# Ledger of designs, part 166: peptides against a protein of PDB entry 8YVU

Target 1, 39 residues: chain A of PDB entry 8YVU
Amino acid sequence: PQLCYILDAILFLYGIVLTLLYCRLKIQVRKAAITSYEK
Target 2, 160 residues: chain B of PDB entry 8YVU
Amino acid sequence: TWLTVLKKEQEFLGVTQILTAMICLCFGTVVCSVLDISHIEGDIFSSFKAGYPFWGAIFFSISGMLSIISERRNATYLVRGSLGANTASSIAGGTGITILIINLKKSLAYIHIHSCQKFFETKCFMASFSTEIVVMMLFLTILGLGSAVSLTICGAGEEL

## One batch from the design tools (peptide; made by RFdiffusion4, then SolubleMPNN)

Design b2_p24_7_s3 (from b2_p24_7, 13 letters changed)
Fold by OpenDDE base, seed 5:
Structure b2_p24_7_s3 (fold): chain B 39 residues (1-39), chain C 160 residues (1-160), chain D 39 residues (1-39), chain A 24 residues (1-24)
Amino acid sequence: as target 1 above (39 residues)
Amino acid sequence: as target 2 above (160 residues)
Amino acid sequence: as target 1 above (39 residues)
Amino acid sequence: VLLLLILTTLLLKELQELVEEALR
């Protein structure tokens, strides 16, 4: 049972990090799309 | 361009805060409906007895709503109001985390003292359930605090 | 403990979905970068 | 994955609309 809580914490942290990375990538894709449209 | 990206991030963070608040309210309501916390002896549900799910959810909801309104109306007075509300929500979130950590420690200590190997004992089940709910609320509070801090930084950047 | 297992399952599924999304976005960013370099 | 992104975006839009309705 303690392993389950530790796993939950790790998965939660991983989810937060992945969400942040996803947001950064989405911003990069949008910037790249805008730069391609201005050319 | 940077400001427009930050605005979209602010809206997302505001929505995340509101969602976190709603989930916290739902958990609080379910716990209050299923368990008569007033009749539970001990500090296992101290966070619920303090009304944290209710006032915490209200603070996060107000912060999120103010952030969304401030972003939409682009009025200077709303920006200041949103910044103030986000700061207050960040403080409330920090206080909530502290209360939840204390509750978690008490719950864990209770489980340890009673050597709750038998899950079917009513007291052990309640302590375990309380611990699980407190952990969930702690995670939600951390998410809400992160959103509030991010919104505060964005609001401070606009004043600057 | 049952709630922990349910939460673990949800977080695990969310992590897998986010990882797949991240990989797809990363591939899109790479493709956009290559297309911008060829002009 | 694209469907999930679209669904997430739609859910976010619905949440925004709900927030707008709650603020009205």
Scores: peptide ipSAE 0.487, ipTM 0.806, DockQ to the pose 0.055; fails the geometry check
Fold by OpenDDE base, seed 2:
Structure b2_p24_7_s3 (fold): chain B 39 residues (1-39), chain C 160 residues (1-160), chain D 39 residues (1-39), chain A 24 residues (1-24)
Amino acid sequence: as target 1 above (39 residues)
Amino acid sequence: as target 2 above (160 residues)
Amino acid sequence: as target 1 above (39 residues)
Amino acid sequence: VLLLLILTTLLLKELQELVEEALR
């Protein structure tokens, strides 16, 4: 049971980190698309 | 460019708030359907007895809807109205999260009082279940707080 | 304890989906960078 | 967690589409 809660915490933290990374990557793709359109 | 990104982020945050509210409502409904909270000894589920998942979910849903409506309205005359609505949504979201954190702290305190060594006892099982529900609510609260803070930053950026 | 395991399963599934999306997005960024370099 | 995030992103996209359809 304690391991389950620890796993939940790790998975939750991982989800937050991945969400932030995904958002950053999405912003990079958008910036690249805008730069390609201006050219 | 940046404003367009922020606008998309606001919509995403509004949707996230609505989703969080719906998840909270679903959990509240499941808990109410599975457990007769009125028959549970102690105040472990006091937040559920108070109907917090229901009114909290409604509050977050309203906040999310206001945020989405504010973002979708591109009318020039509505720019100020949109800013006001986004600010109001951010304040509402922040208040909802604060209330949720307070309720979670209260629930956690009650669970600690009912902490028991024997997991197989009915009281210990109920305390463990309550702890699990509180943890889930805490995770949802953190997600809601993240969305509210992001909306607040976006709203502040528009004021600026 | 059972609820914890259910949460773990959901979080695990969520983590896999995000990883796949992150990988796809990373590939898109790389493709955009290559296209910008060829121009 | 990544899968949950992707799922959340997908759910958010679907919800966004539903909201757009509801507002049309």
Scores: peptide ipSAE 0.541, ipTM 0.823, DockQ to the pose 0.130; fails the geometry check
Fold by OpenDDE base, seed 1:
Structure b2_p24_7_s3 (fold): chain B 39 residues (1-39), chain C 160 residues (1-160), chain D 39 residues (1-39), chain A 24 residues (1-24)
Amino acid sequence: as target 1 above (39 residues)
Amino acid sequence: as target 2 above (160 residues)
Amino acid sequence: as target 1 above (39 residues)
Amino acid sequence: VLLLLILTTLLLKELQELVEEALR
């Protein structure tokens, strides 16, 4: 049970970090798409 | 800019906030239906007694809906309204997290004091269940707060 | 303890889905970057 | 960490689709 709570905390932190990284990556894709349209 | 990306993700963040709010409401409803919180020692379910799952979920839902409407209508007045709602939701989320942390500490202290080796004791079971529910609600509240803060930053960037 | 295991399963599934989406998004960013370099 | 990011993104995408369906 204690291991389960630790795992939940790690998975939750990982989820937050992944969400931030995904948002950053999505921004990069959009910037790249805009730059390709201006050319 | 980061603000432009956040603006494009605003609708998605609003949807995420609404979903988080709905999940929180579902958990609140389940806890209220299964447990008579009024008869439980106040410290174990302090977040539920405060009504956080209900009002917090409502605030998150309203904030998410306003964010989606603001993005769709692209009206300056709606942007300000969404910013205000997201700011209020962020404050509510922060308060909710604080209440949940306090509840978790009390629940953990209760488990420690009673040395709940016998899980079958009604008090130990309730304390363990409360701790589990509060942890789940804490995770949902952090997600909701993250979305509300992101939407607030996006709305603030539109006003500048 | 059962709720903890359910939460772990949901978080794990969410993590897998986010990883797949991140990979897809990363591939899109790479494709957009290549297309911008050819112009 | 990468796996959790992908999972969060997919969950967010599913949530977005659900909200879009609810708003239609």
Scores: peptide ipSAE 0.562, ipTM 0.828, DockQ to the pose 0.158; fails the geometry check
Fold by OpenDDE base, seed 3:
Structure b2_p24_7_s3 (fold): chain B 39 residues (1-39), chain C 160 residues (1-160), chain D 39 residues (1-39), chain A 24 residues (1-24)
Amino acid sequence: as target 1 above (39 residues)
Amino acid sequence: as target 2 above (160 residues)
Amino acid sequence: as target 1 above (39 residues)
Amino acid sequence: VLLLLILTTLLLKELQELVEEALR
């Protein structure tokens, strides 16, 4: 049971980090698409 | 180019595979050092008794290393070698998953038979701990298999 | 304890899905950058 | 968040180097 909670904490942290990275990357893709449309 | 992106992905997959292998080896070593599996009654640690953390880690490590070498040297013979190693690693991963599932079933059966309401009983604690470790190993094995399969597909694509 | 294991499974699945999406998005960003460089 | 991205990239680079050293 304690190991399960530790794993949950690690996975939760990983999920948050990945979500933030994904959001940043999504913003970059949108900016690149806008720049390509203006050219 | 797409090829450069794929090459970076292959390297990442190889690194992920090696990391997964190292984590599996570490877990196996820790379990073997803390618990004398040979003296534990029952099949709670059947996956460890079968040596899965060891041979599985070796297969994943070899697959990852060969993938990285293949990408670096860009030689046809290395690509074939990497493909073979990745295929072997995928088979090993599948076998490992099967062993882990069997171990989980045995551990769950043991917990059910002993009606482990008293968590402080040594046998119940060991069974619970084993189940948790096996679940973690299963997740790592699935990740390793996913990386190995991805590398195999990439290698097969280069041969075409 | 059972809820912990369920949470682990959900978080693990979420992590895999996010990793795949992140990889796809990263590839898209790289493609967009290459296309912009060729123009 | 940028620092975390840089750290993750650096960690990945270090891991790649470690794998490369292990393959040598």
Scores: peptide ipSAE 0.495, ipTM 0.806, DockQ to the pose 0.058; fails the geometry check

## One batch from the design tools (peptide; made by RFdiffusion4, then SolubleMPNN)

Design b2_p25_1_s1 (from b2_p25_1, 15 letters changed)
Fold by OpenDDE base, seed 2:
Structure b2_p25_1_s1 (fold): chain B 39 residues (1-39), chain C 160 residues (1-160), chain D 39 residues (1-39), chain A 25 residues (1-25)
Amino acid sequence: as target 1 above (39 residues)
Amino acid sequence: as target 2 above (160 residues)
Amino acid sequence: as target 1 above (39 residues)
Amino acid sequence: DELLELALLYLLLVLSLFFLLFLSN
């Protein structure tokens, strides 16, 4: 049971980090697309 | 300033309400399908017996949908409708919080009375499960209520 | 406690999906960067 | 979709709060 909570915390943290990274990457893709369109 | 921010996030708040409603509905459906609540001793699932996951989800869903539609259509009648729906959802959310708190107290009391040291005991497991589910639903309800209240304030500000 | 395991499964699945999406997005960013460099 | 991203962030925040609550118990 205690291991489950620890795993939850780790997975949750991982999810947050991945979400942030995904958002940052998506913003980069959008910026790249806009830059390509302006050229 | 805050009103302007809330107006910009109105659609997001509506989506949040719908999502909250859907999650609550899912929890309610799963619990009702897996567990025979009527056969569980005590009132550890009083919120489920009251049907809160169902009617609460309906109210929040309607409120959220109306909020989204109101924002997209930007019609005066929809704004008023959304205001009314959000007000109703706020009342429902407040009632839901009350019910869930009562349920939580009963569940905790049950755990305390039975001195649930062994997790594998069926009664203790059910009480613990109820506590966890009720806590999750309580948080979801608080979030939904916050969204509904925010939308209500935003709508009221538009009517003034 | 047992719900913790269910939550772990959901979070794990979410993490996998996000990882896949992140990889796809990263590939797109790289392709966009290459295209911008060739122009 | 920006709205989807915001919704996901919000969901993660909610989940974070839930986990913190479970850890506190």
Scores: peptide ipSAE 0.450, ipTM 0.771, DockQ to the pose 0.109; fails the geometry check
Fold by OpenDDE base, seed 4:
Structure b2_p25_1_s1 (fold): chain B 39 residues (1-39), chain C 160 residues (1-160), chain D 39 residues (1-39), chain A 25 residues (1-25)
Amino acid sequence: as target 1 above (39 residues)
Amino acid sequence: as target 2 above (160 residues)
Amino acid sequence: as target 1 above (39 residues)
Amino acid sequence: DELLELALLYLLLVLSLFFLLFLSN
């Protein structure tokens, strides 16, 4: 039971980190696309 | 104006409503599928017994969909429909908040009465779980209500 | 306890989906970067 | 696409809040 909650915490943290990274990456892709169109 | 900002965010608000509705529906279906709510003492799942996750999700989903469609089609009848749906969703959200608060009070009371020092006891665990789920649902409902109200204001502003 | 395991499953699935999306986005960023260097 | 990003951010915010609630209790 304690292991289950620990796993939940780890998975949740992982989800948050991945989402932040995904957002950052998406912003980078958009910036790159805009820069490509301006050239 | 703030109304213009809301108009630009109308689709986002609609998607937010749909997402909130889906999450609520998921919680409702999971709880109803896993737990026999009718046999749980203390009415710690009263919001689920009332079926709020289901009908609330339906209202928010319809409201969100209509808002998105209304914005995309720019048809007057769709705008009115969206306004009506958002109004209905706002009412549903308010009712849902009330139900969830009542459920939360019951759950907290149950925890207090049983002096749940032992988290691993089945009754205490269920009450704690109910409290957590109800709090989550409450936040989702507040967010859904906020989006529905915002969409309602935006729609009303477009009709003026 | 059963609910905790269900939550773990949901979070795990979410993590997998996010990881896949992140990988796809990362590949797109790499492709965009390569295209930018070729210009 | 921007809408999807905003929706994802919102979802993350909600999930983060839920997790914080679970951790606090």
Scores: peptide ipSAE 0.459, ipTM 0.782, DockQ to the pose 0.111; fails the geometry check
Fold by OpenDDE base, seed 1:
Structure b2_p25_1_s1 (fold): chain B 39 residues (1-39), chain C 160 residues (1-160), chain D 39 residues (1-39), chain A 25 residues (1-25)
Amino acid sequence: as target 1 above (39 residues)
Amino acid sequence: as target 2 above (160 residues)
Amino acid sequence: as target 1 above (39 residues)
Amino acid sequence: DELLELALLYLLLVLSLFFLLFLSN
């Protein structure tokens, strides 16, 4: 039971980190698209 | 200034209400499908017996949808309708919080009275499950109420 | 405790979906970078 | 698309709060 709560915390943290990274990547894709359009 | 910020986030708040409503409906459906609430001793599922996950979700869904439509179409009649719906949803949310708090107190009292040390006992398991679900529903209701109140303030500001 | 296991399953599924989306975005960023380099 | 991103962020925030509450109990 205690291991389940620990796993929840780890998975939650992983989800937050992945979301932040996903947002950063999406911003990078948008910047790359804008740069490609200006060329 | 705060009104301007809220207006920009109006669609987001509406979506939040809809999502909160959907999660509440999911909890209600799961609990009703998995558990026979009528045969459970005590009032540990009083909020579900009162049907709050269902009617509360309907109110939040309607208010959220109206808010989104009002923002997209920018029509005066939709703004007034959204304001009314959000006000109703705010009242419903407040009532829901009260019901959930009462349910939570009953569930906690049940756990305390029966000295639930053995988790494998069906009664203790149900009381613990009820407590966890009610806490989740309480947080969702608080979020829905916050969004409904914010949308109400935004709508009132647009009418001025 | 049982709700913890259900939550673990939901969070795990969410993590998998986010990982797949992240991989897709990463591939898009790489393709955009290659296209920018060839110009 | 921007609204969807904001909704996802809010959902994650809500989930975060729920997890913190469950961990606290």
Scores: peptide ipSAE 0.447, ipTM 0.770, DockQ to the pose 0.092; fails the geometry check
Fold by OpenDDE base, seed 5:
Structure b2_p25_1_s1 (fold): chain B 39 residues (1-39), chain C 160 residues (1-160), chain D 39 residues (1-39), chain A 25 residues (1-25)
Amino acid sequence: as target 1 above (39 residues)
Amino acid sequence: as target 2 above (160 residues)
Amino acid sequence: as target 1 above (39 residues)
Amino acid sequence: DELLELALLYLLLVLSLFFLLFLSN
């Protein structure tokens, strides 16, 4: 049971980090699309 | 302005209400299917006995659906309907929070009285499970109430 | 304890889905960068 | 797409609050 709560914390932190990275990557894709349209 | 921000997020708030309602219904159906609440000693499942996961979910679902429809069609009668539904959902959410807090107090009191050191005892397990489920439902209800109040303020602003 | 295991399963599934989406987005960014370099 | 992003952000915020509450208890 204690291991389960520790695993929840690790998985939660992993989810937050992945979400932040996904948002950064999505912003980069949008910027790249805008730059290609201006050419 | 705050009103402009709320108007842009009306559809999101409606979806949040529907999602909250669905999760509450899921918890209600699972608990009612797995556990015979009527045979459980004490009031550790008082919120479930009161039927909150069911009627609360209905109110939030109706409010969320009306909010989404109102945002899509932009008709005056739908705006009034959404305002009424969100007001009703806000009242239901407030009542639900009260019921859940009472249930949480009873569950915590039960755990304290029985000095639940042995988690594998059926009574202590049920009280602990009830506490965890009630806390989750309390957070969901707070989120639903926040969305309903926000939609109510937005709808009232559109009628002015 | 049982709720903790259910939450672990949900968070694990969420982490897998986000990882797959991140990989797809990363491939799209790389393709966009290659296309911009060929212009 | 923007609505989906906002929904995901909100879901993550909710999950973060739930985890903080479970860790505090």
Scores: peptide ipSAE 0.433, ipTM 0.760, DockQ to the pose 0.089; fails the geometry check

Design b2_p25_1_s2 (from b2_p25_1, 15 letters changed)
Fold by OpenDDE base, seed 5:
Structure b2_p25_1_s2 (fold): chain B 39 residues (1-39), chain C 160 residues (1-160), chain D 39 residues (1-39), chain A 25 residues (1-25)
Amino acid sequence: as target 1 above (39 residues)
Amino acid sequence: as target 2 above (160 residues)
Amino acid sequence: as target 1 above (39 residues)
Amino acid sequence: DKLLDLALLFLLLVFNRFFLLFLSN
């Protein structure tokens, strides 16, 4: 049972990191799209 | 279209924060109703004595509400307010995690000291129950922190 | 119990899929940026 | 959009798991 909780915590942390990375990527995509529209 | 997607993300994160806050509050209330923490020997429930479920839930709730309001009204001042609230919620979450970890360590130490072979002893049962509740609260706090940080980053990205 | 480990496996698989999708998105963004620069 | 939906789904799954763990223990 204790191992289950530890794994849950790791998976949760991983999910948070992925969400942050996704947000950063989305911002980059938006900036790229804006720059492309201005040309 | 991209703005609408971000709005949906923010709304979802806000709802998640509110839900997390409600769950934390519910746990705190249940623990306080079932257990007389004042009569429990030791610092096993130190996080509860500090009122963490309550103030943590409040911070997450405020952060979530502000995020939802900011998304709905799409006003610059609300976005800044949401960003501030999310930042504050993130700090509160981090503090909460620290408190919960300390509580877990104390609970584990208590279990080791008493060599809880007899699970039916009141002290061992309380220590085990405390450990379970604190672990749940820790998980919820991590969830809330994750949502708050995500909202903070999304909000900061909109201001740039 | 064993059900906990099954759920962990599902979450792990999901995390891998998300990571792959993130990588694909990152590659697409990079390609779009390169194409915009050649323009 | 699909990636966001997937991330949302992941978060829901993690939350459900946590809830189930809470109920089981």
Scores: peptide ipSAE 0.548, ipTM 0.828, DockQ to the pose 0.412; fails the geometry check
Fold by OpenDDE base, seed 3:
Parts: structure tokens; sequence; C-alpha cells
Structure b2_p25_1_s2 (fold): chain B 39 residues (1-39), chain C 160 residues (1-160), chain D 39 residues (1-39), chain A 25 residues (1-25)
């Protein structure tokens, strides 16, 4: 039972980290698109 | 295309295969070192008795290494070698899955027959432990097989 | 205990979706980089 | 490379989840 809650916490933390990485990558894609449009 | 995606992820798949192989080897070695499987009257550890954690892990490791080397050097002979190794690893993985499924069925049957209400009984504990290890190995084998098949498809696509 | 496993399943599904989205974004960044190199 | 690492970590989490589900049964 306690291990289940620990797993939930780990998965939640992983989800947060993935979300942050996704946001960073999305910003990079947008910057690349803007640079390609200016050329 | 799916082939292009697989090509881009080839190195990742190779690393995943190597890691899966190492984990399988570690589990196999630990189980063989801690448990005297020969003294267990049941077929609960049939996959271990067959040596699957060892030969399966070796095949996956070789396949992964060859895939990584092939990707880095971009040589035709290495691509063919990687394709062959991945095919062999896929066959090994399929065989391993079959053995593990059989082992799981035997372990579950043992648990049901003995009505393992008392976890502290040595036989019930061993059956439960075996089932847990076999399930872990089954999932690792499925992951390894998936990576090997993906690498095989990628390599075949490059030869065409 | 059942509720704990349901939460884990939801978090797991979320992780898969995020991974797929991240892969798609990475492919887009790579395509943008290739296009910029050809110009 | 970081994406691949993340994917590997996710696969490990899936594996751990499956293992924990097995232990709970």
Amino acid sequence: as target 1 above (39 residues)
Amino acid sequence: as target 2 above (160 residues)
Amino acid sequence: as target 1 above (39 residues)
Amino acid sequence: DKLLDLALLFLLLVFNRFFLLFLSN
C-alpha cells in the first residue's frame, strides 16, 4: 500500500519534468519556425 | 515514414536493448546465486533452469551493440551484421517469452494447488518470488524483442 | 488500494502521451534544422 | 539524446508499475 503511493509520487514528478521539457522543446520549435520565416 | 522514425531512433533502440539485456543478466545471476534452483522440486524456475536469462541477455546485448556500431560507422557490412544479430535476438526473445509464459502458468498453478494462504511457508514464498521474477523478465523480454524487431525493420529498410 | 492503481494508470497514460508529443516536437525541430541548413 | 533518455525512463516506470501490480496480486 505505501509502495503504491510512492510510485504515484514518482510518476507525478516524472510527468512534471516531461511537461517542462515539452514546453522547452515547443519554444525551440517556435524559434526555429520564426527564423525560417525571416529567411 | 515509419522507417525514417525507426532510423532516427536506432541508437536509442540499441541502447534500450543493451540495458534490457544487462538487467536480465543481473536478475538471472542474482537468482541463480541466491536460490539453489536445483533443490526446488517444482518447475517454478523452469526459465532459469533453461538458462534463458543468460543466453537471451547475451543475444540482446550483441544485437544492441552491433546496432549502435552499425549506426555510427555507416558501413554496409555492419548493417548486415546488425540485421542478422537483431533477427537472432528477435528469435531468442520470442523463445524466451514462450518459456516465461510456461513458467508463469506453472507458478500460478502451484500457488492455486497449495492454497498459499500462509506466505511464510517456504514453498509459497518461493513460488511467489519466482512468479515476480518471471513477470519482470517477461516484460524486459517483450521490451527487448520490440527493440530488436524495430532495429531489424530499420536495417531491412536500409538494404532496400 | 484500487484507487491507487487507477491513479497510477492515469499517470502512466499521461506519460505515454507526453512522450509521443515530445517525439513529434523533436522531429519538427530536426526538420526545421535541416531546412535551415539547405538554405 | 535527452528525449531518448526520457523515453527509457518512461519505459522503466512502466516496467516498475507492472512489477508493482504483480506484487499486489
Scores: peptide ipSAE 0.527, ipTM 0.826, DockQ to the pose 0.281; fails the geometry check
Fold by OpenDDE base, seed 1:
Structure b2_p25_1_s2 (fold): chain B 39 residues (1-39), chain C 160 residues (1-160), chain D 39 residues (1-39), chain A 25 residues (1-25)
Amino acid sequence: as target 1 above (39 residues)
Amino acid sequence: as target 2 above (160 residues)
Amino acid sequence: as target 1 above (39 residues)
Amino acid sequence: DKLLDLALLFLLLVFNRFFLLFLSN
């Protein structure tokens, strides 16, 4: 049972990291789109 | 602005709400099919006995569908209808959360009182299973409530 | 214990989906950056 | 749309983690 929770913790951490990375990428895409629109 | 973000995400929030509702409904149906809740002694499945997975899922589904339809047609009457449905769904979600928390407390208390060291005992297994299902439903309900509230705020912002 | 494994499976699947979405977003960012550089 | 999907997925992961923590207690 404790091992299952460790795996869940790792997966959770991975999910958080992926979410942060995705948010950063989305912000970058939005910035790029705004810059392209202003040109 | 926060409102513009919410407007852009209305359809997504509606889809999320529908999905949450469907998952809750699926869990409810599975639990009802596998377990004879009516014969289970105690309040371990109080949320199921109250029919929350079913009516809650229906409310969330209706709210989500109305939100999507309102967003697509951009009609004033649909916006108001969606706002009303989302508000109702938010209230239902809040009530559901309360019921689920109560059920969770009862389930945990049952597990603690019976010192369910023997997880394979039928009563302890049922209590643990109930607790797991209730927790899952609680999270889904919180997600549904979050989506419904977000849609409500978005709809209210459109009326102003 | 079996429920923990089910949760792990769900988290794993979620992680895979997030990774795919991240990859798609990364490709979009790269395309946007290339388009911005060509202007 | 994909960001929202990712956010939803993350929320589900958080939920699953919280559920696991609840089951552990």
Scores: peptide ipSAE 0.548, ipTM 0.831, DockQ to the pose 0.251; fails the geometry check
Fold by OpenDDE base, seed 2:
Structure b2_p25_1_s2 (fold): chain B 39 residues (1-39), chain C 160 residues (1-160), chain D 39 residues (1-39), chain A 25 residues (1-25)
Amino acid sequence: as target 1 above (39 residues)
Amino acid sequence: as target 2 above (160 residues)
Amino acid sequence: as target 1 above (39 residues)
Amino acid sequence: DKLLDLALLFLLLVFNRFFLLFLSN
């Protein structure tokens, strides 16, 4: 039972990190698209 | 600025509301398929007996759909309709939260009375499962309410 | 406890899907950057 | 749009986790 909660916490942290990385990547894609349009 | 942000996120909020409604409906359907709620002793599934997953999902879905349509067509009559639907969805969400809180209290009381030390006992398992499902539904309802309120504020801002 | 493990499985699956989407987005950004450099 | 939906789903999972932790206590 305690191991289950630990795993959930790890998965939660992993999900947060992935979400942040995804947001950053999305911002980078948008910036790249804007830069490509201005050329 | 806040209204502008909300307006930009209106479509997202609508989609979120629809998604929340679909998830709620799925949970309701799964619970109804696995458990004969009518034959379960006690009020552990009071929210399900009240049909909350169904009507709540319908209200949220309608609100979300109307919000998306209102945003896409940008017609004054649709804005008013969306505002009305979002208001109705907000009321439904509030009612749902109330029902879910009552259900949670009953579930907790049941667990306490039966001293559910043995998780594998059918009654204790059902009570725990019900509690978990009710909690999930509560969160979904809160999210749906948040989206509906946000959409309502956006719609009200457009009428002003 | 069993529900906890089910939740963990769902979170894990979600994490995998997010990771795949992130990888796809990252590849797209890289391809866009390469295409921009060749112009 | 799909990313936003995914983020929302993740947020929902987070809330569920938090609530489960609250109930376990």
Scores: peptide ipSAE 0.541, ipTM 0.827, DockQ to the pose 0.202; fails the geometry check

